# Peptides against a protein of PDB entry 5JXT, part 55

Target 1, 319 residues: chain A of PDB entry 5JXT
Amino acid sequence: SLLPKKEINVYIGMSEMQVKWYQKILEKDIDAVNGAGGKRESKTRLLNIVMQLRKCCNHPYLFEGAEPGPPYTTDEHLIYNAGKMVVLDKLLKRIQKQGSRVLIFSQMSRLLDILEDYCVFRGYKYCRIDGSTAHEDRIAAIDEYNKPGSDKFIFLLTTRAGGLGINLTTADIVILYDSDWNPQADLQAMDRAHRIGQTKQVVVYRFVTDNAIEEKVLERAAQKLRLDQLVIQQGRAQVAAKAAANKDELLSMIQHGAEKVFQTKGAFGTMAEKGSQLDDDDIDAILQAGETRTKELNARYEKLGIDDLQKFTSESAYE

## One batch from the design tools (peptide; aimed at target 1 Y72 E116)

Design b2_p22_4_s1 (made by RFdiffusion4, then SolubleMPNN; from b2_p22_4, 12 letters changed)
Fold by OpenDDE base, seed 1:
Formats: C-alpha cells, structure tokens, sequence
Structure b2_p22_4_s1 (fold): chain B 319 residues (1-319), chain A 22 residues (1-22)
C-alpha cells in the first residue's frame, strides 16, 4: 500500500541580501504598499509587487544587477544570498546521504536556471523540465531520471510542467521551492512521486519565506484547498469562483511582515544567527518548527466552514 | 562589459546543458 505523504512547511528566514531587496521593492512602490493609491491603485500594480516580492523570496539573483561582481563567478554567494538555498544545500546533502532522490519544483523557470547553476556547482547530477521543454525531450528526461541505476539525483521541474501526468515514483522526496496560488498545482506536483509504484515514504518539503509574502500565499492556498475540499464534499460547485485575490487581499499580502522587514538590519531568524553555517541540528530545529507550524495551519483551516473560508483573513495563522 | 560577457557565457553553458539532456 502507498504510505501517506508527509508534508512539512519549512519556514526560512531571508538572507541579508533578500531583506535589502525586499525593502527596495516595497520602497519603490511605497504609496501602493501604504494603500495611498486607494481605489485608483491598479490590481496590475499590486500583482507586480507580489511577483517581485515572490522573486525576492526565491532568490535575489532573479533581479537584474543583483549578482555580485566583479569578479562574476558561480560561488558560495549563490547559496548564502538566499535563505532557501542555504536550507536546500544542507537538506540535499542529508537527502543524498539517506539514498533518497528528489524532485524540486518551482513556479519560476528562471529559478530553475539558478538551481541548475547550483547543481553544477555542487556536482549534483540532475534532469530538468519546464514549460518550454519539447515533448520528446520531456520523455527523454523522465526516462533518464527513472531508469534503473540512474545517477540523476535531482529532477528540476516547473510545477505546472511537472503536473502533466508524469510518473516520478523513483523519487521519494519532493521540495516545493515555492508555492502555487492554486494548491491543486502543488498537489499534482507531489502526485508525481506520491502515486502507484512508489515504494518509499514520500516526504514533501514546502519552502516558505518567513515574515514575507509567501506566508500569505501559503495561507491563501491552504484556505483555497480546504474550500475546494468542502465544496466537493457538499456538491456546491458554484463556490469555487472566487479564485482571484482582490485588491485588498493583495495589499494585505504585500503588507504582511513589511514593518518587520523595514526594521530588520541584516538577515532573519536562523539566517541571522547562523547563515550558511547551519548545521544538522539547526536543520532539525527548522524542520521541527515547520512541522509544528504546519499542523497549526492545517488545524486552523480544518475548523472553518465554507462561509468563513470565503472570507479573506488578514491575520497570519502564526501571529 | 565583463558582466555582459559573463551573462553570455552563462547562457551558453545553460544551452549546452540543455543540449546534453536531449
């Protein structure tokens, strides 16, 4: 029988560089962030801010001119300048030592480019699929990854491209480097490893930048998932239509953690304390804290009815 | 610009990696 998947949200502090870029993004559109645009503020502008903040949470090198240099080189700065990379780098060593294989999903093909550079830098053998990958090349990459005795440790996928019915049960670890606005896309990604033919316990690590926009993306996704479940259970198909965040929701999401980000000098949380010097105990602490917060998040939404789940709650489940 | 050259070389390496996966 297929073991139930274990899902853990991994809450990760921003690096100092991420904090600086996050501040810069907010400052650039400070009037919009403060709601000073009122009814005249375009939803498009708010969506652009959200997109930039999500890029920052993923990696600051997604911004033009963010990469350090001269000299321009791939080095340890690729890791320590992004909290998610610091945790990923430690986690991948553990995963590899355990004899596991890993799927890494992102919404951003440009982040997969950074992850490819990282894989090369660390000597990790990988496959890649994104939305631009030709059908034949996708089949070849899947077959190369799934072949008996494959030396490919990592599969890099965009969440949507990886969601397309493929079997990757030769991996037992799933890392969601970022979350989709639609929790079903992430579930479909997990189901590439968590399906018939899997012989191991599938573990899903969902990376979430702490005190940032991504917590609100996660909360909204969890709310939507619970709503979708209740709608299916109650046969109320009409309720699913409020998929798009309104302006006030987007503004609330942008404002989440912004004050603390502006007050922060340096990095956040364990990234401030340890940075790239995270040890195995620090990773265990992050995973344990994440497991606790994951249970709390789920428990919050499990108690809510359809009418409550249709309301945006501005309050974080972790405040 | 050294940056431009680095970016071009990086994109070339990325393309070469994609070709080796084909």
Amino acid sequence: as target 1 above (319 residues)
Amino acid sequence: EERKKYLEEREKKREERRRKQR
Scores: peptide ipSAE 0.540, ipTM 0.944, DockQ to the pose 0.414
OpenDDE base, seeds 2, 3, 4, 5: peptide ipSAE 0.527, 0.533, 0.534, 0.522; ipTM 0.941, 0.943, 0.943, 0.940

Design b2_p22_4_s2 (made by RFdiffusion4, then SolubleMPNN; from b2_p22_4, 13 letters changed)
Fold by OpenDDE base, seed 1:
Structure b2_p22_4_s2 (fold): chain B 319 residues (1-319), chain A 22 residues (1-22)
Amino acid sequence: as target 1 above (319 residues)
Amino acid sequence: SAREEARRRREEARERRRREQR
């Protein structure tokens, strides 16, 4: 029988470089962040801020001018300048030592480019599929990954491209490096490993930048998922889940953690304490804290009815 | 710039690896 998947949100502090870039993004549009634009503030401007903040949470090298150089080569700085990379680097070493194989999903093909450079730098053998990958090349990559005795440890996928009905049950670990606004896209990605033919316990690690916009992206995705479940259960097919955040929702998401980010002079959380020197105990602590916060997040939305789930709550799941 | 050239070399190297995996 297929074992139920274990899903854990992994809450990760920003690196010092991420904090600096996050501050810079907020400062550039400070009037919009403070709501001073009022009715004149375009939804497009807020969406652009959200996109930049999400890029920052993923990796600062997604910005022009962020990568240190000369020599502009891949080195340890690729890891320590992004909290998610620090955790990923330690987690992948553990996963490999356990004899597991891993799918890494992102919304951003440009992040997959960074992850390719990382895989080469660490000597990890990988496959890649994104939205630009031709159909034949997708088949070839899947077959190369799934072949008996495949030496490919990592599969790098964009969430939506990897969601296309493919079987990747030869992997037992799924890392969602970032989340889709549609929780169904992430579920479809997980279901590439969590499918008929899987013989192992599938574990899903969802990376979430702590004290940042990604917490609100996650909350909104969890709210939407619960709403979708209740709508299906109650037969209320007419309750179109509001697909797009309104201006006030976007503003609330942008403001979340902004004050704490402005007050921060270095990195956040475990990134401030340990940085790139995270050990196996630090990873276990992050995973355990993440498991607790994941249960709390789910329990919050499980108590809500359809009418409550249709309202965006500005309240953090931790408030 | 040296940065743009380094970026181009990494892009070309990624494209080469993608072709070698085909």
Scores: peptide ipSAE 0.368, ipTM 0.903, DockQ to the pose 0.546
OpenDDE base, seeds 2, 3, 4, 5: peptide ipSAE 0.330, 0.353, 0.366, 0.366; ipTM 0.891, 0.901, 0.903, 0.904

Design b2_p22_4_s4 (made by RFdiffusion4, then SolubleMPNN; from b2_p22_4, 13 letters changed)
Fold by OpenDDE base, seed 4:
Structure b2_p22_4_s4 (fold): chain B 319 residues (1-319), chain A 22 residues (1-22)
Amino acid sequence: as target 1 above (319 residues)
Amino acid sequence: MERERYRREREERRRRRREEQR
């Protein structure tokens, strides 16, 4: 029988470089971040800020002129300059030692480019699929990954490209390096490993940058998923139409953690304490804290009715 | 100039690695 998937949100502090770039993004549009633009502030400007903050949470090298050089080389700096890469690097060593195989999903094909360079730098054998991958090359990559005795450890996928009905049950670990605004896209990605033909316990690690925009992206996605479930259960098809974030919601999301980011000198959390020198105990602590926060997040939304789940109030962010 | 050259050389190395995996 297929075992239920285990989902764990992994809350990860920003590196010092991420903090500096996050500050720079907020400072560039400080009037919009402070709500000083009033009725004249465009929803498009706020969406652009959200997109830049999400890039920062993924990797600072997604920005022009962020990568250190000359010389421009792939080295340990690719890892220690992004909190998610530090955790990923330790987690992949553990996953490999356990004889597991891993799918890594992202919204950003440019992040998969960084992850390819990382895989080569660490000597991890991998496959890749994104939205630009030809249909034939996609089939070949899937077959190469799924073949008996495949030496391919990692599959790199964009969430939307990986969602297209493919079977990857030869992997038992799923890493969501970032989250989709639509929680159904992330579920579809998980269901590539968690389906009929899976023989192992599927574990899903969702990376979330702590004290940043990604916490609010996750909360909004969890709220939407619960709302969609209740609407289906109650037969209320008319409720599904209000899915686009308003200006005030986007502003609240941008402001989340911004003050603490401006006050921070250096890195956040475990990244400030240990940097790239995380050990196995530090990873266990991060995973245990993540499991606790995941249970708390789910418990918040399980108690809410349809009418409560339709209200994204800024006040629920302070409990 | 040097940053664009490096980006191109990195993209070409990625392209070659993808072609060698086919």
Scores: peptide ipSAE 0.177, ipTM 0.817, DockQ to the pose 0.511
OpenDDE base, seeds 1, 2, 3, 5: peptide ipSAE 0.132, 0.154, 0.139, 0.141; ipTM 0.796, 0.801, 0.800, 0.800

Design b2_p22_5 (made by RFdiffusion4)
Pose (drawn by RFdiffusion4):
Structure b2_p22_5 (pose): chain A 317 residues (1-241, 244-319), chain P 22 residues (1-22)
Amino acid sequence: SLLPKKEINVYIGMSEMQVKWYQKILEKDIDAVNGAGGKRESKTRLLNIVMQLRKCCNHPYLFEGAEPGPPYTTDEHLIYNAGKMVVLDKLLKRIQKQGSRVLIFSQMSRLLDILEDYCVFRGYKYCRIDGSTAHEDRIAAIDEYNKPGSDKFIFLLTTRAGGLGINLTTADIVILYDSDWNPQADLQAMDRAHRIGQTKQVVVYRFVTDNAIEEKVLERAAQKLRLDQLVIQQGRAQVAAAANKDELLSMIQHGAEKVFQTKGAFGTMAEKGSQLDDDDIDAILQAGETRTKELNARYEKLGIDDLQKFTSESAYE
Amino acid sequence: AEEEAEAAREEAEEAREEARAA
């Protein structure tokens, strides 16, 4: 029995420093922010703003010249200058206290570099797979974290790095520091720990910058995820739109018994006998329209799970 | 000033690498 995973959006604000940088990004190209300029502009200008705001929502030290002036030290400012780091510090502290281990995913390798300095600063044992990591390296990195009684606690990965089917069930908590554009990528990262061999409840925390660009980014991915489900659930429809033996058999046998019983004429003919007054015609049209409504209202409301014929129906016996 | 800032950066990166190795 594999427990369904708990996925939680943790909405996070921004530090005073992030606001300064966030405003500068928006100011440096305020024209494109207000939707100025021609409609012919290529997508490049706006996408550059998206990248900067994404970096800013992650950590201000991703911008050169942002970390406090030289010389550079690795201290508490690494934590309190990014809202996500403040929430993560207490979250990781609570995670270790309850005997849990955690996989931390990110889109940007430069952010895992910042998380490396944090893990060394707090004394956390950790592993990293980068996507810019050799094959034999990440095999050892997987084994090190999966070793029974492992010294490690945090596993730093990029959402794409490892490839398909790698197993990290020795962890039961997943933290998505930032989200991906395609939902299948984040969903695959969660299934590093949420797969066969996982014994504990998998909990996934997704850091989202509330009232900023990442909240809006998330709604789109949630929509795209919902669209994918509808396509997959309806993937049976085109194969259904020939005729089975039973389908052909049912068409022929329908009402055959009543035909055999009949010596004279059938229904509409036996009761009225090839002569029809106005009243008889009116009853035929009223009964037909009624049947027509009930038939259409029954089928136009159905779903794929009702129309889909099982392959076992072809096993006529 | 730019050369001193680059030197300080190099020293910080070296220190960070040593801390990671330990």

Design b2_p22_5_s1 (made by RFdiffusion4, then SolubleMPNN; from b2_p22_5, 12 letters changed)
Fold by OpenDDE base, seed 4:
Structure b2_p22_5_s1 (fold): chain B 319 residues (1-319), chain A 22 residues (1-22)
Amino acid sequence: as target 1 above (319 residues)
Amino acid sequence: SAAAEEAARREYEARRAAAKAA
């Protein structure tokens, strides 16, 4: 029988470089961030800010001119300049020692380009599929990864390209490097490993930048998922989940953690204390804290009815 | 110079592409 998947949100602090770039993004549009644009502030401007903040949470090198140089080099700076890369680097070493194989999903093909550079730098053998991958190359990559005795440790996928019904049950670990706005896209990605033919316990690690926009993206995705489940269970097909965030929701999401980011003179959380020098105990602490916060988040939304889940409950984060 | 920086970037991108193709 297929074992239930274990899902853990991994809450990760920003690196010093991410904090600086996050501040710069907010400062560039400070009037919009403060709500000073009033009714005239475009939803498009707020969506653009959200997209830049999500890029920052993933990796600062997604911005033009952010990569250090000249000279340009692939080195340890690729890791320590992004909190998610620091955690990923330690987690992958542990996963490899356990004899597990990993699917890594992202919304951003340009982040997969950074993850390829990382795989090459660490000597990890990998496959890649994104939305531009030809059908034949996609089949070849899947077959090479799934081959008995395959030396491919990592499969890099865009969440949407990975969602297309492929079987990757030869992996038992799923890393969601970022989250989709649609929680169903992430579920479809997990279902590539968590399917008939899986023989191991599937573990899903969802990376979430703590005290940043991604925490609110996650909360909104969890809210939507619970609403979708309740609508299906109650047969109330007419309760369309409001598919798009309104301006006030987007503004609230942008403002989340912004004050603390402006007050921060370095990295956040464990990244401030240890930086790239995370040990195995630090990773265990991050995973345990993440498991606790994941249970709390789920328990919060499980208690809510349809009418409560239709409202953006920003307030419930502070109870 | 901006031209030297652009040349260094293009060379780095070429090295990265070659390393991914190997």
Scores: peptide ipSAE 0.473, ipTM 0.920, DockQ to the pose 0.598
OpenDDE base, seeds 1, 2, 3, 5: peptide ipSAE 0.025, 0.007, 0.018, 0.469; ipTM 0.514, 0.338, 0.509, 0.919

Design b2_p22_5_s2 (made by RFdiffusion4, then SolubleMPNN; from b2_p22_5, 13 letters changed)
Fold by OpenDDE base, seed 2:
Structure b2_p22_5_s2 (fold): chain B 319 residues (1-319), chain A 22 residues (1-22)
Amino acid sequence: as target 1 above (319 residues)
Amino acid sequence: AAAAEAAARAAYEARRAAALAA
C-alpha cells in the first residue's frame, strides 16, 4: 500500500542580503506598507509588493543588479546569499547520501534558472520542466528522469508544470521551494511522487522564510485548504473560499515581520548564528523545529469550523 | 520586466553552457 506522505514545513531565516533587499522593498513602498495610502492604495500595488517580497524570500538574485558582477560567476555566494539555498545545499547532500531522488518545485521559472546554476556548480545531474518547455522535451525529460538506473538526481519543476498529471514516482523526496496561493497546486505537485507506483516513504519539505510574507502565504493556503475540505465534507458547494486576498489581507501579510526586519542588522535566526556553516545538527534542529510548527499549524486549523475560517483574517490567526 | 527577465535567463543559460563545456 502507498505510505502516507510526511509533510514538514522548513522555516528558514533570511540571509543578510535578503534582509537588506527585504528592507529596500518595504522602504520603497513605505506609504503602502504603513496603510497611509488609504482608499487610494491600489490592490495592484499591494500585489506587486507581495510579489517582490516573495522573490526576496526565494533569492535576492531575482532582482536586477543584486548578483555580484560582472564577471558573473557561479560560486558559494549563490548559496550563502539565500537562506533557502543554504538549507537546500545541506539537505540535498543528505538526500543523495540516503539514495533518495528529489523533485524541487517553485512558482518562479527564474528561480529554476538559479537552481540549474547551483546544480551545475555542485555537479548534480538534473532534469528541468517549466511552462515554456515544449511537449516533446517534457516527455524526454520525464523519461530520462524515470529511466531505470537514471543518474538524474534532481528534477526541477515549476509547480504549474508539475500539475500536468506526470508520474515521477521514481523520486521519494519533494521540496516545495516556495508555496502557491492555491494549496491544491502544491498538493498536485506532491502527487507527482506520491501516487501508485511509489515504493518509498514520500517526504515533502516545504520551505518557508521565517518572519516574512511566506508565513502568511502558508497560513492563507492552509486556511483555504481546510475550508475546501469542510465544504466538501458538508456538501455546501456555495462556500467558495474567496480565492483572492482583499486589500486589508494583503496589507496585513506585507506588514507581517516588517518591524523585526527593519530592526535587524545582518541575517535572521540560524543564518545569523552560522550563516552558510550549517552542520548536520543544525539541519536536524531546523527540521525538528519545522515538524513541531507544522503540527501546531495543522492543529490550529483542524479546530476551526466553516464560519471561523470564513471570518479568519490574517490578523486573527495570532489572537 | 519581461525583457530583463529574458536577459537574465539568457545569462544563466550562457553560464551553464560554459560550465558544462569546461
Scores: peptide ipSAE 0.025, ipTM 0.666, DockQ to the pose 0.156
OpenDDE base, seeds 1, 3, 4, 5: peptide ipSAE 0.021, 0.022, 0.020, 0.022; ipTM 0.490, 0.663, 0.635, 0.622

Design b2_p22_5_s3 (made by RFdiffusion4, then SolubleMPNN; from b2_p22_5, 13 letters changed)
Fold by OpenDDE base, seed 4:
Structure b2_p22_5_s3 (fold): chain B 319 residues (1-319), chain A 22 residues (1-22)
Amino acid sequence: as target 1 above (319 residues)
Amino acid sequence: KEEEERKAREKYEEERKKKLEE
């Protein structure tokens, strides 16, 4: 029988470089961040800020002039300059030692480019599929990954490209390096490994930058997923359509953790304490804390009815 | 079914832990 998947949100602090870039993004548009633009502030401007903050949470090298160089060389700086990479690097060693195989999903093809450089630097054999990958090349990559005795450890995918009904049950670990605005896209990605033919316990690690916009992206996605489930159960299909964040919701998401980010000198959370020197005990602590926070997050939304879930108030996450 | 699934999960987690200790 297929075992239920285990989902764990992995809350990760920003590196010092990420904090500096996150501050710079907020400072550049400080009037918009403070809501000073009023009714004239375009939803497009707020969406752009959200996208820049999400890029920062993924990797600072997604910005022009952030990577050390020229010459541009792949080195340990690729890892220690992004909190998610520090955790990923330790987690992948553990996953490999366990004899597991891993799917890594991202929304950003340019992050997959960084992950390719990382895989080459660490000597991890990988496959890649993104939105630009030709259909024939997708089939070839899937077949190469799924072949008996495949030496391909990692499959790099964009979440949307992974949604194409493919079977990747030869992997038992799924890493969501970032989250989709649509929680169904992430579920569809997980279901590539969590499907008929899977013989192992599927574990999903969702990376979430702590004290940043990604927490609010996750909360919104969890709220939407619960709402969608309740709407299906109650036969009220018409309610699901208001999926797009309004201006006030986007502003609240941008403001989340901003003050604490401005007050932070250096790295954030576990990255401030250990940085790139995370050991196996530190990873276990991060995973355990993540499992606890995941249970708490789910428990918040499980108690809410449809009417409460329709009211996205910043306050309802703290009551 | 849930108890069998729980036991199967626990067994798998123990086997994974043993592979980390080797």
Scores: peptide ipSAE 0.024, ipTM 0.380, DockQ to the pose 0.010
OpenDDE base, seeds 1, 2, 3, 5: peptide ipSAE 0.019, 0.000, 0.013, 0.000; ipTM 0.426, 0.289, 0.371, 0.291

Design b2_p22_5_s4 (made by RFdiffusion4, then SolubleMPNN; from b2_p22_5, 16 letters changed)
Fold by OpenDDE base, seed 2:
Structure b2_p22_5_s4 (fold): chain B 319 residues (1-319), chain A 22 residues (1-22)
Amino acid sequence: as target 1 above (319 residues)
Amino acid sequence: KKKKEEEELKKYLEERKEKKAA
């Protein structure tokens, strides 16, 4: 029988470089961040800010002129300049020692480019699929990954490309490096490993930048997922959760943690205490804290009915 | 052979970074 998947949100602080770039993004559009644009503030401007903040949470080298160089080299700076990479680097070493194989999902093909550079730098053998990968090359990559005795440890996928009904049950670990706005896309990605033919406990690690926009993206996704589940269970097909955030919701998401980011000198949260020098005990502490916060987040939404979840989508714009 | 392929891939990725920065 297929074991239930274990899902853990992994809350990760920003590196010093991420904090600096996050501040610059907010400062560039400070009037919009403060809501001073009023009715004239375009939804497009807010969506652009959200996109830049999400890029920053993933990796600062997604911005032009952020990577140190010339010469442009792949070195330890690729890891320590992004909190998610620091945690990923330690976590992958554990996963490999356990004899597990891992799917890494992202929304951003440009982040997969960084992860390829990282895989080469660490000597991890990998496969890659994104939206631009030809159909034949997708089949070849899947077959190469799934073959008996495959030396491919990592599969790098864009979440949407991974959603295409493929079987990757030869992996037992799933890392969501970032989250889709649609929680169903992330579920479809997880279901590449968590399906008939899986023989191991599937564990899903969802990376979330703490005290940043990604925490609000996660909360919104969790709320939507719970609402979708209740609608299916109650047969109330008419309660379509408004899929698209409104202006006020986007503004609230942008403002979340902004003050703390402006006050922060250096790295944030767990990255301030240990930096890139996380040991095995630090990773265990991060995973345990993440498991606790994941249970708390789920428990918050499990108690809510359809009507409460609908109200919360309207009220969470004001808290 | 494998080490040479890894070195060639590393070089290709470095050249790809240089092209994205230009």
Scores: peptide ipSAE 0.023, ipTM 0.655, DockQ to the pose 0.036
OpenDDE base, seeds 1, 3, 4, 5: peptide ipSAE 0.019, 0.006, 0.020, 0.006; ipTM 0.545, 0.377, 0.454, 0.358; seed 4 fails the geometry check

Design b2_p22_6 (made by RFdiffusion4)
Pose (drawn by RFdiffusion4):
Structure b2_p22_6 (pose): chain A 317 residues (1-241, 244-319), chain P 22 residues (1-22)
Amino acid sequence: SLLPKKEINVYIGMSEMQVKWYQKILEKDIDAVNGAGGKRESKTRLLNIVMQLRKCCNHPYLFEGAEPGPPYTTDEHLIYNAGKMVVLDKLLKRIQKQGSRVLIFSQMSRLLDILEDYCVFRGYKYCRIDGSTAHEDRIAAIDEYNKPGSDKFIFLLTTRAGGLGINLTTADIVILYDSDWNPQADLQAMDRAHRIGQTKQVVVYRFVTDNAIEEKVLERAAQKLRLDQLVIQQGRAQVAAAANKDELLSMIQHGAEKVFQTKGAFGTMAEKGSQLDDDDIDAILQAGETRTKELNARYEKLGIDDLQKFTSESAYE
Amino acid sequence: STLEEKRLERMEEREERAEEEL
């Protein structure tokens, strides 16, 4: 029995420093922010703003010249200058206290570099797979974290790095520092720990910058994820739109017994006998329209799970 | 470890840049 994973959006604010940088990004190209300029502009200008705001929502130290002036030290400012780091610090502390281990995913390798300095600062044992990591390296990294009684606690990965089918069930908590544009990528990262061999409840925390660009980014991915489900669930429809033996058999046998019983004429003919007054015609049209409504209202309401014929139906016996 | 070596190299480069800026 594999427990369904718990996915939680943790909505996070921004530090005072992030606001200063967030405003500068929006100011440096306020024209494009207000939707100015021609409609002919290429997508490049807006996408550059998205990248900067994404970096800003992650950590301000991703911008050169942002960390406090030289010389540079690695201290508490690494935590309190990014809202996500403040929430993560107490979250990681609580995770270790309850005997849990955690996989931390990110879109940007420069952010895992910042998380490296954090892990060393707090004394956390950790592993990293980067996507810019050799094959033999990440094999050892996987084994080191999966070793029984492992010294490690945190596993730093990029959402894409490892490839398909790698197993990290020796962890039961997943933290998505930032989200991906395609939902299948984040969902695959969660299934590094949420797969066969996982014994404990998998909990996934997704850091989202509330009232900023990442909240809006999330809604779109949630929509694209909902669209994918509808396509997959309806993937049986085109193969259904020939005729089975039973389908052909049912068409022929339908009402055949009543035909054999009949010596004279059938229904509409036996009761009225090829002569029809106005009242008889009106009853035929009223009974037909009623049947027509009930038939259409029954089938136009159905779903794929009702129309889909099982392959075992072809096993006529 | 190779990961710790790489991190230390980045810290050395960071100190060199801090000396130049000073």

Design b2_p22_6_s1 (made by RFdiffusion4, then SolubleMPNN; from b2_p22_6, 12 letters changed)
Fold by OpenDDE base, seed 4:
Structure b2_p22_6_s1 (fold): chain B 319 residues (1-319), chain A 22 residues (1-22)
Amino acid sequence: as target 1 above (319 residues)
Amino acid sequence: SALDERRERRRRERRRRDELLL
């Protein structure tokens, strides 16, 4: 019998370098961030800011001129300059010691390029597929990962490329390094491991940059998922979930945590206290805090009706 | 870009490993 998947949001502080780049992104477009552009502010400009902030939450080296060099080395700086990489590095050591195998999903193929460098640096054997991978190469990578006694520990996937009906039940851990705007894309990614033929408890770790735009991306995705579930249950097929965020929603998402980011000198949370020196107890604390916040987030949206879930206001999250 | 230079290094290193296994 397939066990229910366990989903845990892992809330991760930004590194010092991420804070500096997050500030720089906001400062570059400060008039748009403050809403000073009014009705003339383009939705496209706000969407670009959102995309740059999400890149920063993933890794600062997704920006040209962010990486120190030349020479561009493959060493510890790939890890300590991104909060998600610090947590990933410790979590993967634990997962490997447990005899588990892991799928890592991202929206960004350029982040998979960093994760390949990281896998080589740590000596992790891996497979990769993305949107540009040929169909034959995808089959070969899946077969190499799924083969009995495969030495491939990690599979690196873009969420949409991994969503294409493939079976990866030889993995029991799923890491969503970032989230899709469509929660169904992330569910489809999880369902690659959480499927008929799985013999282990599937655990899904969703990485979320704390006090940043990714919290609002997660909240919006959770709200949409609950709305989609209620619409299906009530047979109300005509409730078009607003497929795209409006300007005010995008502005609110950009502004979330911006003040605290501007006030911060250095890193955030556990990244400020320990940086790359996280131990196993720090990881357990992060996972336990994440499990608590995940339950609280789910409980917030489970109580809401269809009419409440259609009202995305910053205020409806505090009632 | 830095990421492209690393990607091209990994591709060269993989090709060299594959050539040593043949």
Scores: peptide ipSAE 0.551, ipTM 0.907, DockQ to the pose 0.046
OpenDDE base, seeds 1, 2, 3, 5: peptide ipSAE 0.475, 0.356, 0.371, 0.359; ipTM 0.887, 0.847, 0.856, 0.839

